Peptides against a protein of PDB entry 3V4L. Designs and how they scored, part 72

Target 1, 386 residues: chain A of PDB entry 3V4L
Amino acid sequence: GQPLAKDKVALLIGNMSYWEHPKLKAPLVDVYELTNLLRQLDFKVVSLLDLTEYEMCNAVDEFLLLLDKGVYGLLYYAGHGYENFGNSFMVPVDAPNPYRSENCLCVQNILKLMQEKETGLNVFLLDMCRKRNDYDDTIPILDALKVTANIVFGYATCQGAEAFEIQHSGLANGIFMKFLKDRLLEDKKITVLLDEVAEDMGKCHLTKGRQALEIRSSLSEKRALTDPVQGAPCSAEALVRNLQWAKAHELPESMCLKFQCGVHIQLGFAAEFSNVMIIYTSIVHKPPEIIMCDAYVTDFPLDLDIDPKHANKGTPEETGSYLVSKDLPKHCLYTRLSSLQKLKEHLIFTVCLSYQYSGLEDTVEEKQEVNVGKPLIAKLDMHRGL

## One batch from the design tools (peptide; aimed at target 1 G81 E162 E165 Q167)

Design b2_p24_8_s3 (made by RFdiffusion4, then SolubleMPNN; from b2_p24_8, 10 letters changed)
Fold by OpenDDE base, seed 1:
Structure b2_p24_8_s3 (fold): chain B 386 residues (1-386), chain A 24 residues (1-24)
Amino acid sequence: as target 1 above (386 residues)
Amino acid sequence: EEEEKLLKELEEALVPMGSAPTVP
């Protein structure tokens, strides 16, 4: 019979906005496109951008809580990385320069923990460099991995080589994702799919002799990302997993706010990623005596690090949101809340209505506080360890 | 020629997804 997954769970991490390292761009597009493809494959996807070491550890821990016997686990990482002694290290955005193993997440440690969950399939897609870091002399004593015969690594590059993105003409995929996305939906054994991606990448003149896909696999069974999920969640653990994933993707309900002047606004919310939300405001009713009015959002929690200069934009793109702009209502003011993982409390903010009456030169302001609870990933108390 | 020029511009736009640690 066709193999069945008990469930399918993916954690996608894209690190771009490094503090002490060169900024990347491709992880934004790569995580977004891969999220959409994996959702079409019935994966429960958590997508996270720009994580610190602590936030990456917590994201991995929460991902491991979603894993269970016969569950397919997929970890994708796009960002800076290195490989020492056959161990792959993902570099967090807060990593010092130089970074070391103590500042980074070891993929083989994550694999060990995934094996303890008795997963049906473990897939790692690592879109990072595999060069040696000569500033890290640490040989991690990894415990011997169990022989589970269900492991697949897709490395964007070969051992000791670099993986690349193309920083030309705006947003583009990394080289690995550019080829992976075209085949990811194919009903093939995952190692066969990745081998075809390797052949396609091998035809790329840009990366010929610089980057080549490496597949490392112990996968003895014909497992595919297309393998159907086993029917309705029968176990308490499967129900908890579904509820936890649903909580991490719950948007605030759209609100109609009414001001004393008789202006009505619509406040709406959209998810770009599990930790990135767009807030949008629109004027839905304006009394005729009011000639101009705008609804601004302000007074965000300090933990979100919202620059007011990037808030309340006339387009999603001016906020740095290029991916979901087509799905958003037009003629709004847009604010991008990145870093929802940092939110310890409820998302409380102020809606400020600025308006002008016909024949009065002075602008009037009315303010209303809004509490939307914990949106998206902020429902997962990723901060419990500080 | 245009394809070779575009290829060169794209090669110059390749960014490695791994920082070489800058020695302080």
Scores: peptide ipSAE 0.368, ipTM 0.832, DockQ to the pose 0.823
OpenDDE base, seeds 2, 3, 4, 5: peptide ipSAE 0.325, 0.337, 0.335, 0.342; ipTM 0.812, 0.815, 0.819, 0.819

Design b2_p24_8_s4 (made by RFdiffusion4, then SolubleMPNN; from b2_p24_8, 12 letters changed)
Fold by OpenDDE base, seed 1:
Order: structure tokens, then sequence, then C-alpha cells
Structure b2_p24_8_s4 (fold): chain B 386 residues (1-386), chain A 24 residues (1-24)
């Protein structure tokens, strides 16, 4: 019969906004497009941008809690990375320059922990460089991996080589994701799918002799990303997994705020990623005596590092949100919260209505505090180790 | 010629997804 997955879980990490390293752009689009494709494949997807070392560790730990016997686990990483002695290191956004293994996440350590979960399939898609880091002489003493015959690595590049993005005009995929996305939905054994992606990438004149896909697999069975999920969650662990995933994707409900002047504001929320939310405000009712009014959001928790200069924009794109702008209501003010993983408390903020009456030159302000609880990934208390 | 120039321009826009650590 066709193989069945007990469940399918993916963690996607895209690191771009490095503190001490060159900024990337492709991980934004790559994580978003891969999220949408994996959702079509019935994966439970956690998508995270711009994680610190601590946040990456906690994201991996929460991902490992979602893994169990016969579950398909997929880890995708796009960002800076290196490979020393056949060990792959993902570089967090807060990594020092130079970075070392002590500042980075070792993929083979994650694989060891995934093997302890008795997973049905382990897929790693690593969109990062595989050059040696000469500033890290650490040889990780990895315990011998179990022979599980269910491991697939897709490396965006070959050993000792670089992986590339194209930083030309606007939003573009990285080279690996550009070819991967076109085949990801195919009902093929994952190693066959990746081999076809390797052939397609090998035809790219831009990366010829610079980047080549490497497949490393022990996969003995015909398993595909298209393999159906086994029916309704029958185990307590499957119910917990579904609840944890649902919590990480629960948006605040849209609300209508009423001000004393008689203005009504619609406040709405949209997820761009598991840690990135757009807040939008719109004037839904205005008394005729009010000639102008705007609804600003302000007084966010300090943990979110929100620059007011990037808040309350007339378009989603002006916030840096290019991907979900099609699904957002028009004629709003938009604010992008890009670091929801940092939120320790409830998301409390102020909605400030600024308005002017006909025949009065002075602007009037009314304020309402809004508590929306913990949105999205902020429900997973990723902070429990600080 | 135009395809080679376009390719060359795209080659200049290639960014490696890995920093070589620059020790100061």
Amino acid sequence: as target 1 above (386 residues)
Amino acid sequence: DEEEEKLKKLEEELVPMGSAPTVP
C-alpha cells in the first residue's frame, strides 16, 4: 500500500536580519512559499524568521515535541551556515563575527534527537553555505546515529561550496528554492524529487560550477511528501500535537472599537509567519461632523522592538510585508510585528484615534488600550529558559 | 550578447548564504 504518515510536521527557519553578518533577502520569500506548499501537502508548518541562538534552540525543542513515532519531520533552514567535518551549522541572527559552533545549531544534533522520536521520515533542506569555517576548530563528538533508514538531506550546495541568493530588484527566491518549489508537490519518492531538482538546477547557467544540489539519503522506503496523513488523531500525543500547532497559529479575533466621538474602528490581524503578524486598522464609521480621522497603533510591549517609524503605514509593503498584502483589506493603516517569539506577556497596545471636527483647527485624540492575549507563536512560551 | 550581459549582471547580484568570518 502507499506509505502513511502518522502526521506531518515542518519547522521552517529563515534568518536574514543578521546583526554582525551580511543581510539576506531570499529567506523571506523562500520560507513563505515553502510554507504554502507544505500546507497543501497537509504539513503542520511552523514558519519563523530572524531567530537568535536561544530562539532557534527553543523552536527546535518545540518542533521535537511535535515529533513522534511515524510522524514525518521536515526541517528547512535558509540563512548563513557552514560545514565542518561533515557537520552542518545553522547561524543565528545574533551570532558574533566570527561565529563558532558554540554560537550555532548543529543539524546532526537535531537529527539525533529526531531519531529518538522514532519518526517515519526525517527531511532536512539546508539552504546555506557548506564552506569550512576556519575560525571553528571544534570537532563535534557526535554519538553514533541509529540506523533508521529514513533520513534525507537536500543541501542547496555541494560540500565545501557556497549557496547563493540573487539580491536583484525586489523579492526573489534563493537558487535552491527556485527549483525546489516547482517540484515539491509531485507524488514522488523524496530522493527522486530532489534528484530532479538537482537536474533542473544543473541546467541553470548562473550557478553552473558554483552551486550544485547534494542529496544525502539512507531512505530505504518509497516515502514522499505527498504521503497521506493517517486519519483522525487517535492518540493523546497526536491531540497534544494538534493543539500545540493550533496555538502557534491562533490569530486574535478582529474587533470593532467604538470611540466617544462616535467613530468606529475595525482592528484586524493577519499572520505572515508564525512569528510575524500584521495589525491593520480601518475607519468603519465616522460622524459627518468629523472631517478627518486616523487610527494609529502605539505603546507596544518593549520586547517587540517596534520602531514607530515603520508602524501605521498606508500600505502593507511600506511595513516590509509584500507577501500577504493581497489578502489584507485595503484602505487601512498597517503595522508589522516581526518578533512575536520575543513576547513574554500579553500583547497589549494602544489604539489612538486622531480626529478633527469641521470648523475646529485643533486635532483631538482618544485612546483605547487593547489586550489580544498571546498571538501566534507567542502562545508557545519559547522564553522558559532565560 | 544581451543574454550574456543579463547573465553577467545577475552574477554580480549573487550573494552567498554564508559569511566568511571577517576577523578585523
Scores: peptide ipSAE 0.323, ipTM 0.806, DockQ to the pose 0.828
OpenDDE base, seeds 2, 3, 4, 5: peptide ipSAE 0.304, 0.312, 0.310, 0.314; ipTM 0.790, 0.794, 0.798, 0.800

## One batch from the design tools (peptide; aimed at target 1 D127 I166 Q167)

Design b2_p25_1 (made by RFdiffusion4)
Pose (drawn by RFdiffusion4):
Structure b2_p25_1 (pose): chain A 386 residues (1-386), chain P 25 residues (1-25)
Amino acid sequence: as target 1 above (386 residues)
Amino acid sequence: SHHHHTFHLKSRSAEDSPPETFTFS
């Protein structure tokens, strides 16, 4: 009568800043939006931006670790894609020009691994181009799939076609997400809902005849993204899964820093993606003997490769964050730490204080080191092992 | 008074091509 989910887990990857290929813009916005919608449908969501091949592989391994028998598994990719010999490929940011299947992730490979975990539902939303990579000589000769009648594909475009994004100077949106976001929360069967999305997508003027949504499904059960989760977890296996999930969305505590000169610096942290964290520095208290002072953040782990133009900015928007000044506490210095999947080490940076005393010209520098551990996805240890 | 809004449609293809331009009123 009523189809049930043991759990609902989603992996969303959005690649924009390609090294050898045109950079995209809508993936950040689309990924942010799909996480919020999927969380309303009570999904354990992993949101990640600008992953290399190696990094992409680890995100799939962490996602597979969160899937067991009866778990609804969902994969959303927005970035560069190509389709050769019946296989779909997602292109990582580190991809060379020209690139091959070896440089890329085959979706079919990910699907087989999910079937090995006995998942109740396998939903794939591929928001990518589907043309031939004429340079690809290798044909993977993949093993046949087990007939499981729970595979669902939401291709943003058809084979040999292109998926489009509107790069309006402001926000920038993807076409698949423009029509998906208004319908995703419906209690319809996943295949029916995706078809209703395909109808509204045909009413699109910007893309008519160049991009159409393609649905491929084996699903023989009235399963939906709104189906309920098996109430009380109470199983030991169910508990290990909730811990593994909470292990990735831990944010440092908003700490107060005391300086030898009697100045207080409030240090705040904000989550944007599992891969993205925002730090802000507010000068909370200073003694009367000091009037001039500015707090600035430096000495980040080189693995993160933090550009100076994204740090110590008056507002969060100036750092490139999707989060806006109404979401983040007002008047601090905001700094954006993307690329946490690159952190093998523990997070250590210096909160540097440049200040001046009453009646003196000289400028005094007080540096204090801060260790915030492994925030968010860095806690998963994706680089662990030999 | 007429206000003009320009939108750029960009393919997510790895091929290097300029975006298509649309202007609406």

Design b2_p25_1_s1 (made by RFdiffusion4, then SolubleMPNN; from b2_p25_1, 17 letters changed)
Fold by OpenDDE base, seed 4:
Structure b2_p25_1_s1 (fold): chain B 386 residues (1-386), chain A 25 residues (1-25)
Amino acid sequence: as target 1 above (386 residues)
Amino acid sequence: EVVEVTLYIQSMSTENKEPEKYTFE
């Protein structure tokens, strides 16, 4: 019979904005596109950009809480990385220069923890370099992995090789995601699917002799990403998992704010990623006596590091949101909150209405405080312990 | 169409290697 997944859970991490290392661009597009594809495959997807070491550890811990017997787990990582002694290390954005294993997350440690959950399938998609880090002489004494025969690694590059992103005149995928996205929805055994992706990469003149996909697998069953999720009865554990995921993806409800001058503002929210939200404001009603009217958001929690210069933009693209701009309402002011994992408190901010009356030279301001609770990933309290 | 592509390495900055530019036909 066709294998059944008890559930499907994915953690996608894209690190780009490194403090001490070269900035990347492809992980933004890659995480976004992969999120949309995995959602079509009935995965519960947590998508996170620009995580510190501590935030990455917490993201992995929360991901592991969603795993259980027969659940499909997928971990995708795009960013800087290295491989020492067959151990893959994902580099957080706050990693020092040079980084060491103590500053990084070991994928094989995550695999060990996934095996303890008795998962149905463990898929790792690693879009990072696999060069040795000569500054890290640590040989991790990893406990022996269990023989579970349910493991698949897709490495964007060969052992000891570099992985590359292709920058053209705009947003582009990394080399790996460029080919993976075209096949990811195919109803094939995951190792066969990845082998076809490897063939496609090998035919491309851009990648030929520079980057090749490596597949490492111990997969005894015909498991696919398309395998259906087991229906009812939902176990108590499946209900808990669904509630945890839903909690992490709940957007604030859209609000209609009414000001004393008679202006009505629509305040809306959109998720770009699990830790990235766009706030948008629009004027939905304006008295005829008011000739100019703008609604700004301000007074954000300090933990979010919101630069006012990047807030209240006339386009989503001016905030750095290039991907979700098509799904957003037009003619708003837009603000991108890119670090919701840092939010310790409720998201409280001020909506400031600036307006001018016909025949008055002076601009008038009215302010209203808004509390939207803990949006998206902020409900998981990934900062607990800082 | 000659496409100029810049390759960025997904690793630690070793020495001052400028990103390699490739032109493809």
Scores: peptide ipSAE 0.275, ipTM 0.792, DockQ to the pose 0.339
OpenDDE base, seeds 1, 2, 3, 5: peptide ipSAE 0.186, 0.188, 0.177, 0.183; ipTM 0.736, 0.736, 0.725, 0.732; seed 2 fails the geometry check

Design b2_p25_1_s2 (made by RFdiffusion4, then SolubleMPNN; from b2_p25_1, 18 letters changed)
Fold by OpenDDE base, seed 4:
Structure b2_p25_1_s2 (fold): chain B 386 residues (1-386), chain A 25 residues (1-25)
Amino acid sequence: as target 1 above (386 residues)
Amino acid sequence: EVVEVTLYVQSMSTENKPPEKVVLE
């Protein structure tokens, strides 16, 4: 019969905004595009940008809670990385310079934990360098992996080689994602799909002699990312998994705020990633006596580290949101919350209406506090321990 | 169309090497 997944879960991490290392750009696009593709494949996708070591550990722990017997698990990582002695290390954004294994997440340790969940398929897509880190002389003693015959690694590059992102006149994919995205929806055994991606990369003059896809697999069954989810009545475990994923993806409902002056504001929310939300305000009603009015969001929780200089922009792009701008209402003020994982409490903020009456030079302000609870990933309490 | 692209390495830059520019033909 056709293989069935009990469920399909993906964790996508894109690290770009390194503190002590060169900033990347491709992970933004790569995580976004891969999220959309995996959603079309009926994956429950958690997509996270710019995680610290602690936040990455917690994201992996939450991902592992979604895994169970016969579940397909996919981990994608785009960012800085290295490989020492066949162990792949994902570099958090807060990693020191130089970084070591103590500052990084070992992919093989995650694989061990996935094997303990008796998963139906384990896929790792690693868009990172595999060059040795000479500043890390540690030989990790990893526990022996179980023989599960359900493991696939797609490495963006060969062992000991570098992986590259392409920067041109805009946002571009990394080299790996550029080719992967064109094949990902194909109903093929995942190793066959990745082999075709490797051939496509090999035809590109840019990648030739620089970067080649490496496939490492122990996959005894014909498993595909297209494999249907088993339509059995939701076991208690399936219900818990669905609820946990739903929590991580629940947006606040749009609100209509009414001010005393008679101005009505629509407050809306959009998810860019599981930890990135756009807030937008629009004036939906203005009394004729009010000549100018703007609705600013302010007084955010300190944990979110929101720079007011980047808040309340006339376009999504001015906030650094380039991907979801087409789906957003026009003629709003936009604010991008890029670190929702840091939110310890409810997202409470102020909507400040600044306005002028016809014939008065003085600006008047009215304020309303808004509580939208814990949006998106903030429901998972990824800060349990700092 | 000849497209100049800049390659950024997804690793720790131990050397402040400028990113490599590659011309695609």
Scores: peptide ipSAE 0.326, ipTM 0.815, DockQ to the pose 0.334
OpenDDE base, seeds 1, 2, 3, 5: peptide ipSAE 0.319, 0.269, 0.261, 0.112; ipTM 0.813, 0.791, 0.786, 0.719

Design b2_p25_1_s3 (made by RFdiffusion4, then SolubleMPNN; from b2_p25_1, 18 letters changed)
Fold by OpenDDE base, seed 3:
Structure b2_p25_1_s3 (fold): chain B 386 residues (1-386), chain A 25 residues (1-25)
Amino acid sequence: as target 1 above (386 residues)
Amino acid sequence: EVKKVTLKIQSMSTENKPPEEVVLE
């Protein structure tokens, strides 16, 4: 019969805002585009941007909790990385300069842990450089991997080579994601699909001789990303997994705030990623006596590190949100919360209404505190290990 | 007029290499 997945789970990490290393651009768009494609393939997708070492470890641990016997697991990483002795290392945004294996996540260690879950398929898509790190002389003594015959690696580039991003009109895509996205929905064995992506990269004049896909697999079965999920949740564990994933993707409900002056504000929320949320405010009712009014958000939890200079923008793009702007309401003030993984408490903030009456020179302010609980990834309490 | 599209190809390396500019005609 056609292969069935017990479930399909993906963790996508895009690191771009490095502290001690060159900033990247492609991971933003690549994680977003891949998230949307994998959702069309019935994957449960956790998408995370700009993770520290600690946050990356916790994201991997939470991903491993979603894995079980016969589940398809996919890990995508876009960012800085290196390869020493055939081991791939993902570089967190807080990695020192120079970084070592002790500051980074080893992909082969994650693979070992995925094999312990008896997964139906393990896919790694690594959109990073594969150069040796000469500052890391550590030879990792990895335990012998189990013979599971269900592993696929797609490396964006050859061993010892660089990966590249292509920038156009202010946006960038990785070369790997540029070709992968055009084929990802095809009903083909995953190794055949990746081989076709490798051929497309090899035919393109921009990529030919610059970057080439490497496929490493032990996949003995015809498994595809299109393989249907087994219909009824067969176990209590499958129900728990579905509920855990759903909690990590629950947005706050939109609110209508009423001020004493008679102004009504719509407060809304949109997910860009599992750790990135846009807050937007709009004036939905204004008394005629009020000539001007603006509704801005302030007093965020200190854990979010929100610069007020980047809050309350007239466009989503001014917040750095280029991807979801088409799906947002127009004529709002927009604020981007990019670090929801850092939120330890409930998201409490102030909505401040500044307004002016006709014939009064002075501006009046009214404030309302809003508690929206723990939005998105903040529900997983990724900090519970401290 | 075929709008010349300028692409920037940037290495994802930590070596802080300048982007290569490629003009598509």
Scores: peptide ipSAE 0.501, ipTM 0.885, DockQ to the pose 0.805
OpenDDE base, seeds 1, 2, 4, 5: peptide ipSAE 0.494, 0.492, 0.472, 0.493; ipTM 0.884, 0.882, 0.876, 0.882

Design b2_p25_1_s4 (made by RFdiffusion4, then SolubleMPNN; from b2_p25_1, 16 letters changed)
Fold by OpenDDE base, seed 5:
Structure b2_p25_1_s4 (fold): chain B 386 residues (1-386), chain A 25 residues (1-25)
Amino acid sequence: as target 1 above (386 residues)
Amino acid sequence: EVVKVTLYVQSMSTEDKPPEVVTLE
């Protein structure tokens, strides 16, 4: 029969906005496109942008809680990275310059922990450079891995080589994701799928001799990303996993706010990533005596580092939201919250209505406080140690 | 009209390298 997954879980991390290192662009689009494809493959996907060391550790720990016997685990990382002595290190956005192994997440340590969960398949897709870090002299003493015969590494590049992004018309994609996305939905053994991606990269004149996919696997079974999820016996563990995933994906409900002047505001929410949300406001009713009115969001929690200059934009694109803009209502004001993992308490903010009456020169303001609880990934309290 | 497509190929390394400009015809 076709192999069955007990469940399918993916953690996607895209680091771009480094503090002490060059900024990247590709991880934004690549994490988004991969999220949409893995969702079509019935993966439970957590997608996170711009994580600190602490936030990356917590994201991995939460991912490991979703893993169990026969579950397919996929880790995708796009960002800065290095490889020392055959160990891959993912670089957090807060990593110092120079960084060392103590500032970074070792992928082989994550693999060890996944093997302890008795996973059905372990897939690592590493869209990072594989150059040696000469500032890290640490020889990692890794414990001997178990012989599980269920491991696949897709490295975006060869050992000691660089990975690249391609920018066109203001959008960037990683070279690896550019080819991976065209094949990811194919019903093939994952190592065969990745080999075909490697051939496609090798045929393209832009990538030939610049970047080549390396596949490292010990996969003894015919496992595919298309393998169906085993129709649930409602095990307590499967229910817990589904509830934990659902918490990380719960959006606030849309709200209708009524002001004393008789103006009605629609407040709505959209997820771009598990830690990135768009807030949008629109005027849904205006009394005829009010000639002009605007609804602004303000007074956000300080933990979110929201610059007011980037809030209340006339388009989603002006917030930096290029990916979900097609799915958003038109004629709103838009605000992008990009760091929901930093939110310690409930998301409380103010909706400020500014309006003018016919025949009055003075602008009037009314304010309402809104509490939307903990949206998306903020329900996992990733800022608190487990 | 041959639409010239300009691509910028950027290394994801921590070295601050300028992008390579590639024009496709």
Scores: peptide ipSAE 0.454, ipTM 0.872, DockQ to the pose 0.797
OpenDDE base, seeds 1, 2, 3, 4: peptide ipSAE 0.325, 0.322, 0.312, 0.320; ipTM 0.809, 0.810, 0.805, 0.816

Design b2_p25_2 (made by RFdiffusion4)
Pose (drawn by RFdiffusion4):
Structure b2_p25_2 (pose): chain A 386 residues (1-386), chain P 25 residues (1-25)
Amino acid sequence: as target 1 above (386 residues)
Amino acid sequence: SEEEETEDLEAIEKGEAKLVSRSAE
């Protein structure tokens, strides 16, 4: 009568800043939006931006680790894609020009690994172009799929076609997400809902005849993204899964820093994506003997490759964050730490204090090191092992 | 939604917005 979910897990990857290929803009916004919608449907969501081939493989391994028998698994990719010989490929940021299947992730490979885990539902939302990579000589000769009647595909466009994004100077949105976001929360069967999305997508003027939504499904059960999760987890296997999930969305505690000169610096942290964290520095207290002082953040782990133009900015928007000043506490210095999947080490940076005493010209520098451990996805140790 | 797409079309004509493929070409 009523289909049930052991758990609902989602992996969302949004690639924008390609090294050898045109950079995209809507993937960040779309990924942010799909996480919020999927969380309202009670999903364990992993949101990641600008992943290399190696980094993309690890995200799939962490996602597969969160899937077991009866778990609804969902994959959303927004970025560059190509389709050769019946296989869909997601292109990582590190991809060379020209690129091949070896440089890319085959969705079919990911699907087989999910079937090996006995998942109740396999939903794929591929918000990418589907043309031929004429340079691709290799044909993967993949093994046949087990007939499981739970595979669902939400291709943003058809084979040989292109998926489009509107790059209006401001926010920038994807076409598939414009029509998906208004309908995702419906209690309809996943295939029915995706078809209703395909109708509204045809009413699109910007993309008519260039992009159409393609649905491929084997699903023989009235399963939906709104189906409920098996109430009390109470199983030992179910507990290990909730810990593995909480292990990736840990944020450092908002600490207060005391300086030898009697100055207090409040250090705040904000989550944007599992891959993205925002630090803010507020000067909470200073003694009367000091009037002039500015707190600045430096000496980040080189693995993260933090550009200076994204750090120590008056507002969060100036760092490139999707989060706005109404979401983040007012008046601090905001700094954006994207690319946490690159952190093998522990997070250590210096909160540097440049200050001046009453009646003196000289400028005094007081540097204090801060170790915040492995924030968010860095805690998963994706680089672990030999 | 149709009014917003009309505004986007006008914005493209003015060069304020672009419809961009997610093609690697």

Design b2_p25_2_s1 (made by RFdiffusion4, then SolubleMPNN; from b2_p25_2, 13 letters changed)
Fold by OpenDDE base, seed 1:
Structure b2_p25_2_s1 (fold): chain B 386 residues (1-386), chain A 25 residues (1-25)
Amino acid sequence: as target 1 above (386 residues)
Amino acid sequence: MEEEEEKLLEDIAAGKAELVPYSTD
């Protein structure tokens, strides 16, 4: 019969806003587009941008909790990276310059932990460089891997080579994702799909002789990303996994706030990523005696590091939200919360209504505190190690 | 070569686009 997945789970990490390293741009687009493709493939996708070492460790731990016997696990990473002695290291955004293995996540350690879960398929898509880091003399002593015959690595580049993005005035994919996205939905064995992506990328003149896809596989079965999920989750573990994933993707409900002046505000929420949410406010009712009014959000938790200069924008794009802007209501003020993984407590913030009456020069303010609980990824205890 | 790829090569050559590696030295 056709192979069945018990479930399909993906963790996508895109690191771009490095503290001590060159900033990237493509991981934003790549994680977003890959999330949408994997969702069409019935994957439960956790999508995370700009993780610290600690946050990456916790994201991997939470991903491993979603893995179980016969589950398909996919890890995608886009960002800075290196390869020493056949070990691939993902570089967190807080990594020092130079970074070392002690500041980075070893993919082969994650693979070991995935093998302990008795997964049906393990796919790694690594959109990072594979150059040696000469500042890292650490030789990871990897324990002997289990012979599971279900592992696929798609490396964006060959061993000792670079992976690239093209930075220009627009948003674009990284080189690997540019070609991967066009084939990802094909009903093919994952190694055949990646081989076709390698042939397509091999025609690219931009990276010819600089980047080439490498496939490493032990996959003995004909497994595809298109393989159907086994019917209704009847196991307690499958129900727990579904509930845990659903919690990580629960948006706050839209609210209608009523102010004493008679202004009504619609407060809405949209997910860009599992750790990135857009808040938007709109005036839905204004008394005729009020000539002007605006609804600002403020007083966010300090752990979110929200700069007021980037809050309450007239467009989603002014917040750095380019991908979901088409799906957002128009004529709002927009605020992007990009670090929901840092949120330890409930998301409590203030909605401030600033308004002017006809014939009064003075602006009046009214404030309402809003508690939306823990949105999205903030429902996962990504802080369990503190 | 796709017209988009040709344009990107021209923009790189003109310094309007940059090929950025996913590694730091």
Scores: peptide ipSAE 0.454, ipTM 0.897, DockQ to the pose 0.783
OpenDDE base, seeds 2, 3, 4, 5: peptide ipSAE 0.347, 0.421, 0.430, 0.438; ipTM 0.839, 0.883, 0.885, 0.888

